# Designs tried in a protein design run: peptides against a protein of PDB entry 6RGO. Part 210

Target 1, 392 residues: chain A of PDB entry 6RGO
Amino acid sequence: MALKLLGFNQDATCFSVISSNKGVTIYNCDPFGKCFELEKSTSNDEELDFLVEMLFSTSLIAVVDKTIGASKRKKLKIVNTKRKATICELTFPHEIMDVIMNRKIICVVLKSDQIFVYDISCMKLLRTIDVRGEKLKSTSKFRNSEAVGDIGVRVSLSTDNNSILCYSSYSKSDKENAPLNDIVVFDALKCIQINVLPAVHQSNIVCIACSPDGMLMATASEKGTIIRVFKTIDTENDEPILVNEFRRGSRPSRISEMKFNHDNTLLACVGESDTIHIFALPVTTTEADANEDDTLQQSSHSLSSSINGLQYISKGLANRFGKIIVSKIPTQSQQRHVAYIKIPENAKYRIGFPKDTTNTIHICGEDGNYLVYSIPRNEVGPCTLVKSNTFD

## One batch from the design tools (peptide; made by RFdiffusion4, then SolubleMPNN)

Design b2_p16_7_s3 (from b2_p16_7, 7 letters changed)
Fold by OpenDDE base, seed 1:
Structure b2_p16_7_s3 (fold): chain B 392 residues (1-392), chain A 16 residues (1-16)
Amino acid sequence: as target 1 above (392 residues)
Amino acid sequence: EKEAEEILKKLEELAK
């Protein structure tokens, strides 16, 4: 059967799949099993396409049927899975491209490059963000939607209640073909723009991940060779703070998903390559915990590799043309602990981090495998398979 | 869980 992966929920307790014969199925990870099924409404041999966003392990899901007809592709359904009932329906002016949520906010991304921000508690529209709106004042040319392939606005939302929304935006270049290579950081609750990170890559941003706390953001371009991690809120001399730069590989390959773990110590990425990569992040010791004088004398021999916290002040030489030249992080700082998982080249995988085990990753494949891996702590190497299950 | 059940309840009240 053809399976299509929809992904994990925010805490990797569940994942969603499309089965060509059954419709949408939601699996629980532990204990492993089906927890919800949305039956196929039509007997047609049409390829099923859905968006499903689940609110953690709860009975609340947002569903978009993208399979049949322009009407359904514009309709968001809020479903109670315990009751198998639609409790709210919203219709949009354009096709829905993405839906993300947390306990406070639903964001709906449209094909028009609009982001609709809702208060989940009452489905009140808080904001419409028009990502094209700054450009439409200069260029009346509707980009024929056919020639600009898979390049659209990308979004990520913090899983906490602060509801930090990161989205890709168009650079202010006078060129009709300005890339989606800026990032806007937005407080979705207050409806305030917090920060703008201009030209974070040379090409369009195709993947964004926000940390659970909203303090970090990872970005990847269509090249997928370099992943950049920025602070979302903090700036240094009004310039964006680049915390990390990771090399996924030397060959171009699309990154489809990135995730932070729950303590911001790991960043995982998956895509069209045969390898899931897991990068170690520097622990930002918040200076606050330095005051607990807990005198536990445990023995000296941990190699204090003095990672002098070189504040990589990316002295963005603002060259006269407003291009922030993100200074290449020295290759020596790329000697971070990296783990990996080998996956079949032809199988799409999705990733999730469980909350309770910061060194565990959940993955699921269109090959029907749900796999749990242990991430090595101290050594660069492969992850260890801990648990496997199959689904159909 | 409880917060989501409260959200669901509020949304069901708005759908009436």
Scores: peptide ipSAE 0.340, ipTM 0.906, DockQ to the pose 0.858
Fold by OpenDDE base, seed 4:
Structure b2_p16_7_s3 (fold): chain B 392 residues (1-392), chain A 16 residues (1-16)
Amino acid sequence: as target 1 above (392 residues)
Amino acid sequence: EKEAEEILKKLEELAK
């Protein structure tokens, strides 16, 4: 049977699939099994296409049936899975491309490059973000986006209640064909733009991941060779803070999904390659205010280690075009993966990080495999398979 | 869970 993966929920407790014969199925990860099934609306052998976003392990899902005709592709249904009932239906002016949610916010991405931000508690529209609106001052040429399918606005939302929304935007270049290589960081609750990261890649951004707390963001371009990690809110001298630059590979390969683990120590990526890559992030020591009173007289051994600050004079080619974030990170210091998983070359996989086990990753494939891997902590190497299940 | 049940309940009340 042909399976199409929709992905994991926010905490990797469930994943969603499209089965050609059954429609949408949601699986629980532990205990493994079907928790919901949505029957196909048609008797026809049409290729099923759906968007499904689940609110954690709850009975709330957002569903878009994209199988039938241009009219249904514009409808978002909020469904109670326990009741198998549509609670709310919203109709949009354009086709829905993506839906993302947390406990506070639903974001709906349209083919028009609009993002509709809703308060989930009442389905009140908080904001319409027009990503083209900044560009519409220059050139009204709708690229007939018919042919090259996958260039559109990308979004990621923090899974916490802060509801940090990261989205790709068009660079302010006078070029009619400005790439989607800027990032906007947006407070979805307050409806305020927090930050803008200009020209984070040379080509269109095709994948974005926000950390669960919204403090970090990972980006990948169409090339998928380099992943950049930025701070979302913090800036240094009004410039974006590049925390990490990771090399996935030397050959171009599309990244379809990236995710942070729940403690921001790991970033995983998956795509068209035979390998899921897992990268280690530097542990930002949040100074936990350990207010514990213990007066231990730690002796003042003044180890004056003169760290000779190698001032990498990046010769800024200040060409008149927008400040490309020239990686201050030398190409040799591009961190490689710390761990990896081999997957079938032709199988699409999705990834998820469970909340309670920061060194565990969940993956599922269109081959019908649900796999749980342990990530090595102290060595660079393959992940260890801990659990496997199959689904149809 | 409880928060989502409250959300679902509020949405069901708006659909009436």
Scores: peptide ipSAE 0.314, ipTM 0.899, DockQ to the pose 0.870
Fold by OpenDDE base, seed 2:
Structure b2_p16_7_s3 (fold): chain B 392 residues (1-392), chain A 16 residues (1-16)
Amino acid sequence: as target 1 above (392 residues)
Amino acid sequence: EKEAEEILKKLEELAK
């Protein structure tokens, strides 16, 4: 059967798939099994397409039927899975491209490059962000590139209650074809812009991940060769703080998804390549806990791998136009993965990090495999398969 | 769980 992956929920306790014959199925990861099924509403042999966003392990899902001809691509349904009932239906002026949520906020991304921010508790609209309108009145006609369905506003939301929203924005270049290579950091609760990271890549940003706490973000461009990790809120001398620059590979390959683990120590990426890459992040010791002098001599051999603190001297080459060009880290100083998983060629995979096990990753494939891997701590190498299940 | 049940309940009250 043809499967299409929708992805994991925020805590990787469930994942969603589209089956051509069954419609949308939600699987529980442990114990493994079907927990919800949304039957196909149409008898037609049309290829099913859906957006499904689940609120953690709860009975609340947001659903968009994107199936061709369904005329529902502009409708968001909030569904109680336990009651099999639609609670709320919202209709948008444009096709829904993405839906993301946490316990406080729902964000709806439209094909118009608009982000609608809702209070989930009452479905009240808090803000409409117009990512195009922030770019001055270049009457850039709707790129009638029906074919460029792949270049749009990308979003990521913190899974915590602080509700830090990171989104891609158009650079202020007077060029008609300005790339989506800026990042805006937005407090979705207060509806305030916190930070702007200009020109974080040379091409359009196609993947963004926010950390669970909203303090870090990862970005990848269409090239997918370099991943950059930034602080979201903190700045040094009004400049963006680049924490890491990772090399995924030498060849261009699209990254479809990135995820932080729950303690911000790991970043995973997946895409069109035969390899899931896992990168280690430096543990930022927050200086705050230095005051509790509690003498517990537990010899945590911190593997101070002498990753020489490459002081990222942000040589802010103040180019004549005041654009902070994030200094390209020399290719020799770019960090590689600490762990990897080989996946079948041509199988799309999705990734998730469970909350309770910081060194475990959940993956699922359009090949019908749900796999749990252990991530090595002390060595660079392959992940170890711990559990496997199949779904149809 | 409890927070989501409260959210679901509030949303169901708005749909009436």
Scores: peptide ipSAE 0.320, ipTM 0.900, DockQ to the pose 0.863
Fold by OpenDDE base, seed 5:
Structure b2_p16_7_s3 (fold): chain B 392 residues (1-392), chain A 16 residues (1-16)
Amino acid sequence: as target 1 above (392 residues)
Amino acid sequence: EKEAEEILKKLEELAK
């Protein structure tokens, strides 16, 4: 049977899949098993396509049926899985491309490059973000580029209550073909733009991950060779703070998903390559823990890999148009993965980090494998398989 | 869990 992966929920306690014969199935990770099934509403042999966003392990899900007809693709359903009932329905002017949520906010991304921000508690519209802006509305022929890989607005939302929304935006170039290579950071609760990161890549951004606390953001372009990690809120001399630059590989490969772990110590990426890469982030010692003098000399051999010499010479090469191009970190300062998982070359995988176990990663594949790996702490190497289950 | 059940309850009250 053809499986299509939808992904993990925010805390990797559940994942969702589309089965060609059954419709949408949600699996619980521990104990492993089916917890919800949304039956196929139609007997037709049409290829099933859905968006499903879960609110953690709760009975609340958002569902978009993308399978049949242009009308359903514009309709968001909020479903109570315990009651098997639709509790709210919203219809949009354009096709829904993505849905993300936390305990406070739902964001709906449209094919029109609009983001609708809702208060989840009452489904009140808080903001409509028009990523194209007013000037581009007249000339934007909807790129009927079915053929060029789905280049649209990308979004990520913090899983905490601060509700930091990161989204890709068009570069302010007078060119009709401006890339989606700017990032906007938005407080979704206050409905305020808090930061703008200009030209973070040379090409369109295809993947964004926000940290659970909203303090960090990872970005990847269509090339998928370099991942950049930025602070979301803080700036230095009105410039974006680049925390890390990671090299996934030398060959171009699309990154489909990135995730931070719960404590912002790890960043994982997955895509079209045979390898899930896991990168270590520097522990930002928040100055707050300096006061408790508790003398426990636990010789945690911190992997003080000698990150001595990263004088980030932020030579902001202002391009000829006064735009700060994020300076390419010299290839010598590009960090590699600390851990990896080998996956089948032709299998699409999704990733999730459980909340309570910061050195564990959950993965699931369109091959029907759900796998739990332990991440090595003190060495560069393969992850160890801890648990495996199969699904259909 | 409790927060989501409260959200669901509020949304069900708005759908009536």
Scores: peptide ipSAE 0.307, ipTM 0.895, DockQ to the pose 0.863

Design b2_p16_7_s4 (from b2_p16_7, 8 letters changed)
Fold by OpenDDE base, seed 4:
Structure b2_p16_7_s4 (fold): chain B 392 residues (1-392), chain A 16 residues (1-16)
Amino acid sequence: as target 1 above (392 residues)
Amino acid sequence: SEEAEKILENLEKLAK
């Protein structure tokens, strides 16, 4: 049967698939099994197309039926899966391209390059972000560039309650065809722009991941050879902080998804290649205010290994064109993966990190495989398969 | 979660 993967929920406890025969199915990861099915509305042999976003392990899903008629592609349904009932229906002026949510916010991305930000608790519209309108203010020229293929506004939302929204925006370059290579960091609750990362890639950004806490973001361009990790909120001298630059590969290959684990120690990426790559992030020692009182004196020698954190100051070459973040990271010092998973060629996979096990990754494929891998801690190498299940 | 049940209950009140 032809399966299409919709992806994991925010904590990788569930994943959603489209089955040509059944419609939408949601699987629980542990215990493995079907937890919800949404039947197809038509008997026609039309290729099923849906957006489904699930709110963690809850009975709340957002659904867009893209299969039938241009009018349905503009409708967002909020469904209670326990009741099999539509609770709310919203209609948009344009086709829905993406839907993301957390416990506070729903973001709806339209084909018009608009992002509608809603308070999930009452479905109140908090903000409409017009990425094209921002471009028009900067470039004065409206080109109806029909999004050639999959080039459009990309979004990622923190899974925490802070609700940090990262989205791709058009560069302020006077070029008629300004790429979607800027990132805006947005507080979705307060509806305030926090940061702008200009020209993070030379080409359009096709993949964004926000960390669960919203403190980090990862970006990949159409080339998919380099992944950049930035701080979202923090700046150094009003310049974006590049934390990491990872090399996925030497050959161009599209990255379809990236995810951080829950402690920001790992970044995984998947796409058109036969390999899921997992990268290690530097552990930012959050000074845990261990204000706990306990008096125990013992004099153990503080080996202050000063790991000189190489602050890669992105000295933006201030040439007349906008400050391209030219990575000063020598091509040789681009960090490679610390772990990998081999997947079948041409199989689309999705990835998720479970909350409870920071060194475990969940993956699922359009081949009908749900796989759980253990990530090696101390060695560069393959991940170990821990659990496998099949779905149809 | 209890929070999601409250969200669902609030949304169901808006649909009436």
Scores: peptide ipSAE 0.270, ipTM 0.874, DockQ to the pose 0.856
Fold by OpenDDE base, seed 3:
Structure b2_p16_7_s4 (fold): chain B 392 residues (1-392), chain A 16 residues (1-16)
Amino acid sequence: as target 1 above (392 residues)
Amino acid sequence: SEEAEKILENLEKLAK
């Protein structure tokens, strides 16, 4: 059967798939099994296309039927899976491209480069973010979505209650083809812009991940060779906003998904390559608890690879040119401890980090495999398969 | 999660 992966929920306790014969199926990870099924609305042999976002391990799902019919692609349904009932239906002016949520917020991304931010508790619209801005409304011939490939606004939302929204935005370059290479950090609850990171890549950003706590974000461009990790908030201590730069590979390859683990110690990425990459993040020891005097000379070889090369151009030039992220990280420090998982070539996989096990990753494939891997902490090498299940 | 059950109950009250 043809399977299409929708992905894991926020805590990797469930994953969603489209089966051509059945419709949408939600699987529980432990114990492994079907927990919900949404039957297809049509008997036609039409290729099923859905957006499904699940609120953790709850009976709340957001569903968009994208199969056929321009009217359905504009409708968001909130469904109670226990009751098999639609609770709420919202209709948008444009096709829904993405839906993300946490316990406080639902964000709906439209083909018009608009983000609608809702309070989930009452489905009240808090904000409409127009990523194109007011100036481009007059000249926006709808980019025929055929000629501009899968390039649109990308979003990620923190899974915590702080509800930090990271989204890609157009560079202020007067060029008709301004890339989506800026990142905006937005407090979705307060509806306030926290930060803007200009020109974080040279090309369009195609993947964003926010950390569970909203303190970090990861970005990848169309090239997918370099992953950058940023602080979401400017710290007063003149610390670099760019905290990590990882090399996935030398060959261009699309990254489809990135995720942080629950404690921000790992970043995983998956895409069109035969390899899931897992990068180690330096634990930012908050200096606060280091007051206990215990002289244990554990030679933590802090690979204080002197990131001397990030010359932030001083505060004075920032007023005229914006915060230029001069990404001259010396090429030498790119080899951090990387774990990996080999996957079948051309198989689409999705990734999830369970909350309670920081060294475990859940993966699922369009090949019908659900796999649990243990991640080595101290060594560069393959992950160890712990559990496998199959689904159809 | 009790919080998400409360969200569902609140949304179900808005749909009535």
Scores: peptide ipSAE 0.268, ipTM 0.872, DockQ to the pose 0.835
Fold by OpenDDE base, seed 2:
Structure b2_p16_7_s4 (fold): chain B 392 residues (1-392), chain A 16 residues (1-16)
Amino acid sequence: as target 1 above (392 residues)
Amino acid sequence: SEEAEKILENLEKLAK
């Protein structure tokens, strides 16, 4: 059967798949099994395509039928899975490209490079973000590239209630082909722009991950060789703070998904390569809790490998246009993965981090495998397979 | 969660 992965929910307790025979199926991870099925509306041999975003382990899902020939690509359905009922339907002026949500906010990304931000509690529109801005409206010949790889706005939302939205934006270059290489950090509740990170890559950003708390953001370009991690809100001398620069590989390969774990200690990435990479983040000790004097001498020699935080003070070379270019960290100081998982080359995989186990990763493949891996703490090496299940 | 049930109940009231 042809399977297409939709991905994990926010806490990796469920994942969604499209089966060519059944339609959309949602699986529970533990205990493993089917928890919801959305049957095909049509008997046609058309390749099914859907967006499904689930609100954690709840009965609330957002669904978009993207199947070819279906006039439904502009319709968002909010469904109660327990009642098998549509409880809200929204129609958009353009095709829906992405849907992301938390307990407060739902964001809908359109093919027009617009982001519609809603209060999920009442489906009230809070903001329409036009990423192209008014000046770029004239030259947007709809790229008729039906190519699955088309360059559009990317978004990520914090899973907490602060609802930090990170999105890719066009650089202010006078060139008709300005890359989507700026990032905007946006408070989705207050509808305020918090920060702008200019030119974080040389090419278009194709993948963004926000941390669960919204304090960190990871970015990858079309090249997928370098991953950059930034602070979202904090700045140093009005400049963006680059926390880490990771090297995934030497060869270009698209990254399809990145995820932080729930304590911001790990970043995982997956894509077109045969390898899921897991990177360690520096634990930012917030200086605040250092005052409780409690003398518990437990001599856990955490080998704090003094990763000398080379504060690469990226002396922002003010380029001729006054834009701060994030200085490339020297290739020798680029961090490698701390752990990896080998995956089949012919299967697309998705990743998720469970909340309760910071050293565990969930993965699922279009090959019909759901796999749970343990991440090594003290060594660089392969992850250990802990649990496996199959789905159809 | 009770929060999600409240969200669903509020949305079901808007669909009527």
Scores: peptide ipSAE 0.263, ipTM 0.872, DockQ to the pose 0.853
Fold by OpenDDE base, seed 5:
Structure b2_p16_7_s4 (fold): chain B 392 residues (1-392), chain A 16 residues (1-16)
Amino acid sequence: as target 1 above (392 residues)
Amino acid sequence: SEEAEKILENLEKLAK
């Protein structure tokens, strides 16, 4: 049967898949097994497409039927999986492209480059963000391209209650074809723009990850060769703080997903390549823990020695529009992965980090494999397979 | 979680 992966939930305790014969299935990771099935809404042999966003391991899911010919691509359903009932249905003016949630908010991304922000507790609309702004409404014919991979607004949301929303935005260029290479950082609870990171890549941003606490964000462009990690809120001299630049590879390859682990020490990426890459982040020692006197001389050979490459990003060339393009970090200061997982070529995989085990990663494939890997701590190398299960 | 059950209960009240 053809499987299509939807992804993990926020804490990697569940994942969702589309089966061509069954519809949507949700699996629990530990103990491994089916926990919910959503039947097909249509009896037709049409290729099924869905968005499913889970609220952690709870009975709340958001569902969009994106199947071709379905009049439902504009409808968000909130479903109680325990009751097998639709609790709420919202209809949007345009096709839903993405849905993200946490315990406080739901964000709905439309094909119109609009983001609708809702209070999840009452489904009250808090904000409509128009990423195109007023000037672009008149001229941009909605790209009717059904091309799987169309350049649209990308979003990521912190999994905590601070509800930091990062989204891609159009550069302020007078060109009709301005790239989606800006990032906006938005407090989704207060409905306030916190920060704007201009021109973080030379081309459109195709992948964004927010850290669980909302303090970091990772970005990748259409090239997928470089991943950049920024602080979300903090600025230095009104300029964005780039904390890391990672090299995934020399060859262009699309990154489909990135995830931070729970403590912001690791960033994983997956996409069209045969390799999941895991990068180490610098541990920001918050100065607060320095006061407890415990003299335990454990010779932690801190891998601290190689982090000295925080060369100040030279002021990016201000383009003719007064926007600073983030300068390329010299190739010598680009960090490589600390760990990797080899995956089958042409298999789509999804990734998730469990909350309680910061050195463990969950992965699942359209090949029907659910795999748990241990990440090496003290060496650069392959991850070790700990558990494996199959699904259909 | 109790919070998610409260969210579900509140949403179910809006659907009535």
Scores: peptide ipSAE 0.248, ipTM 0.866, DockQ to the pose 0.854

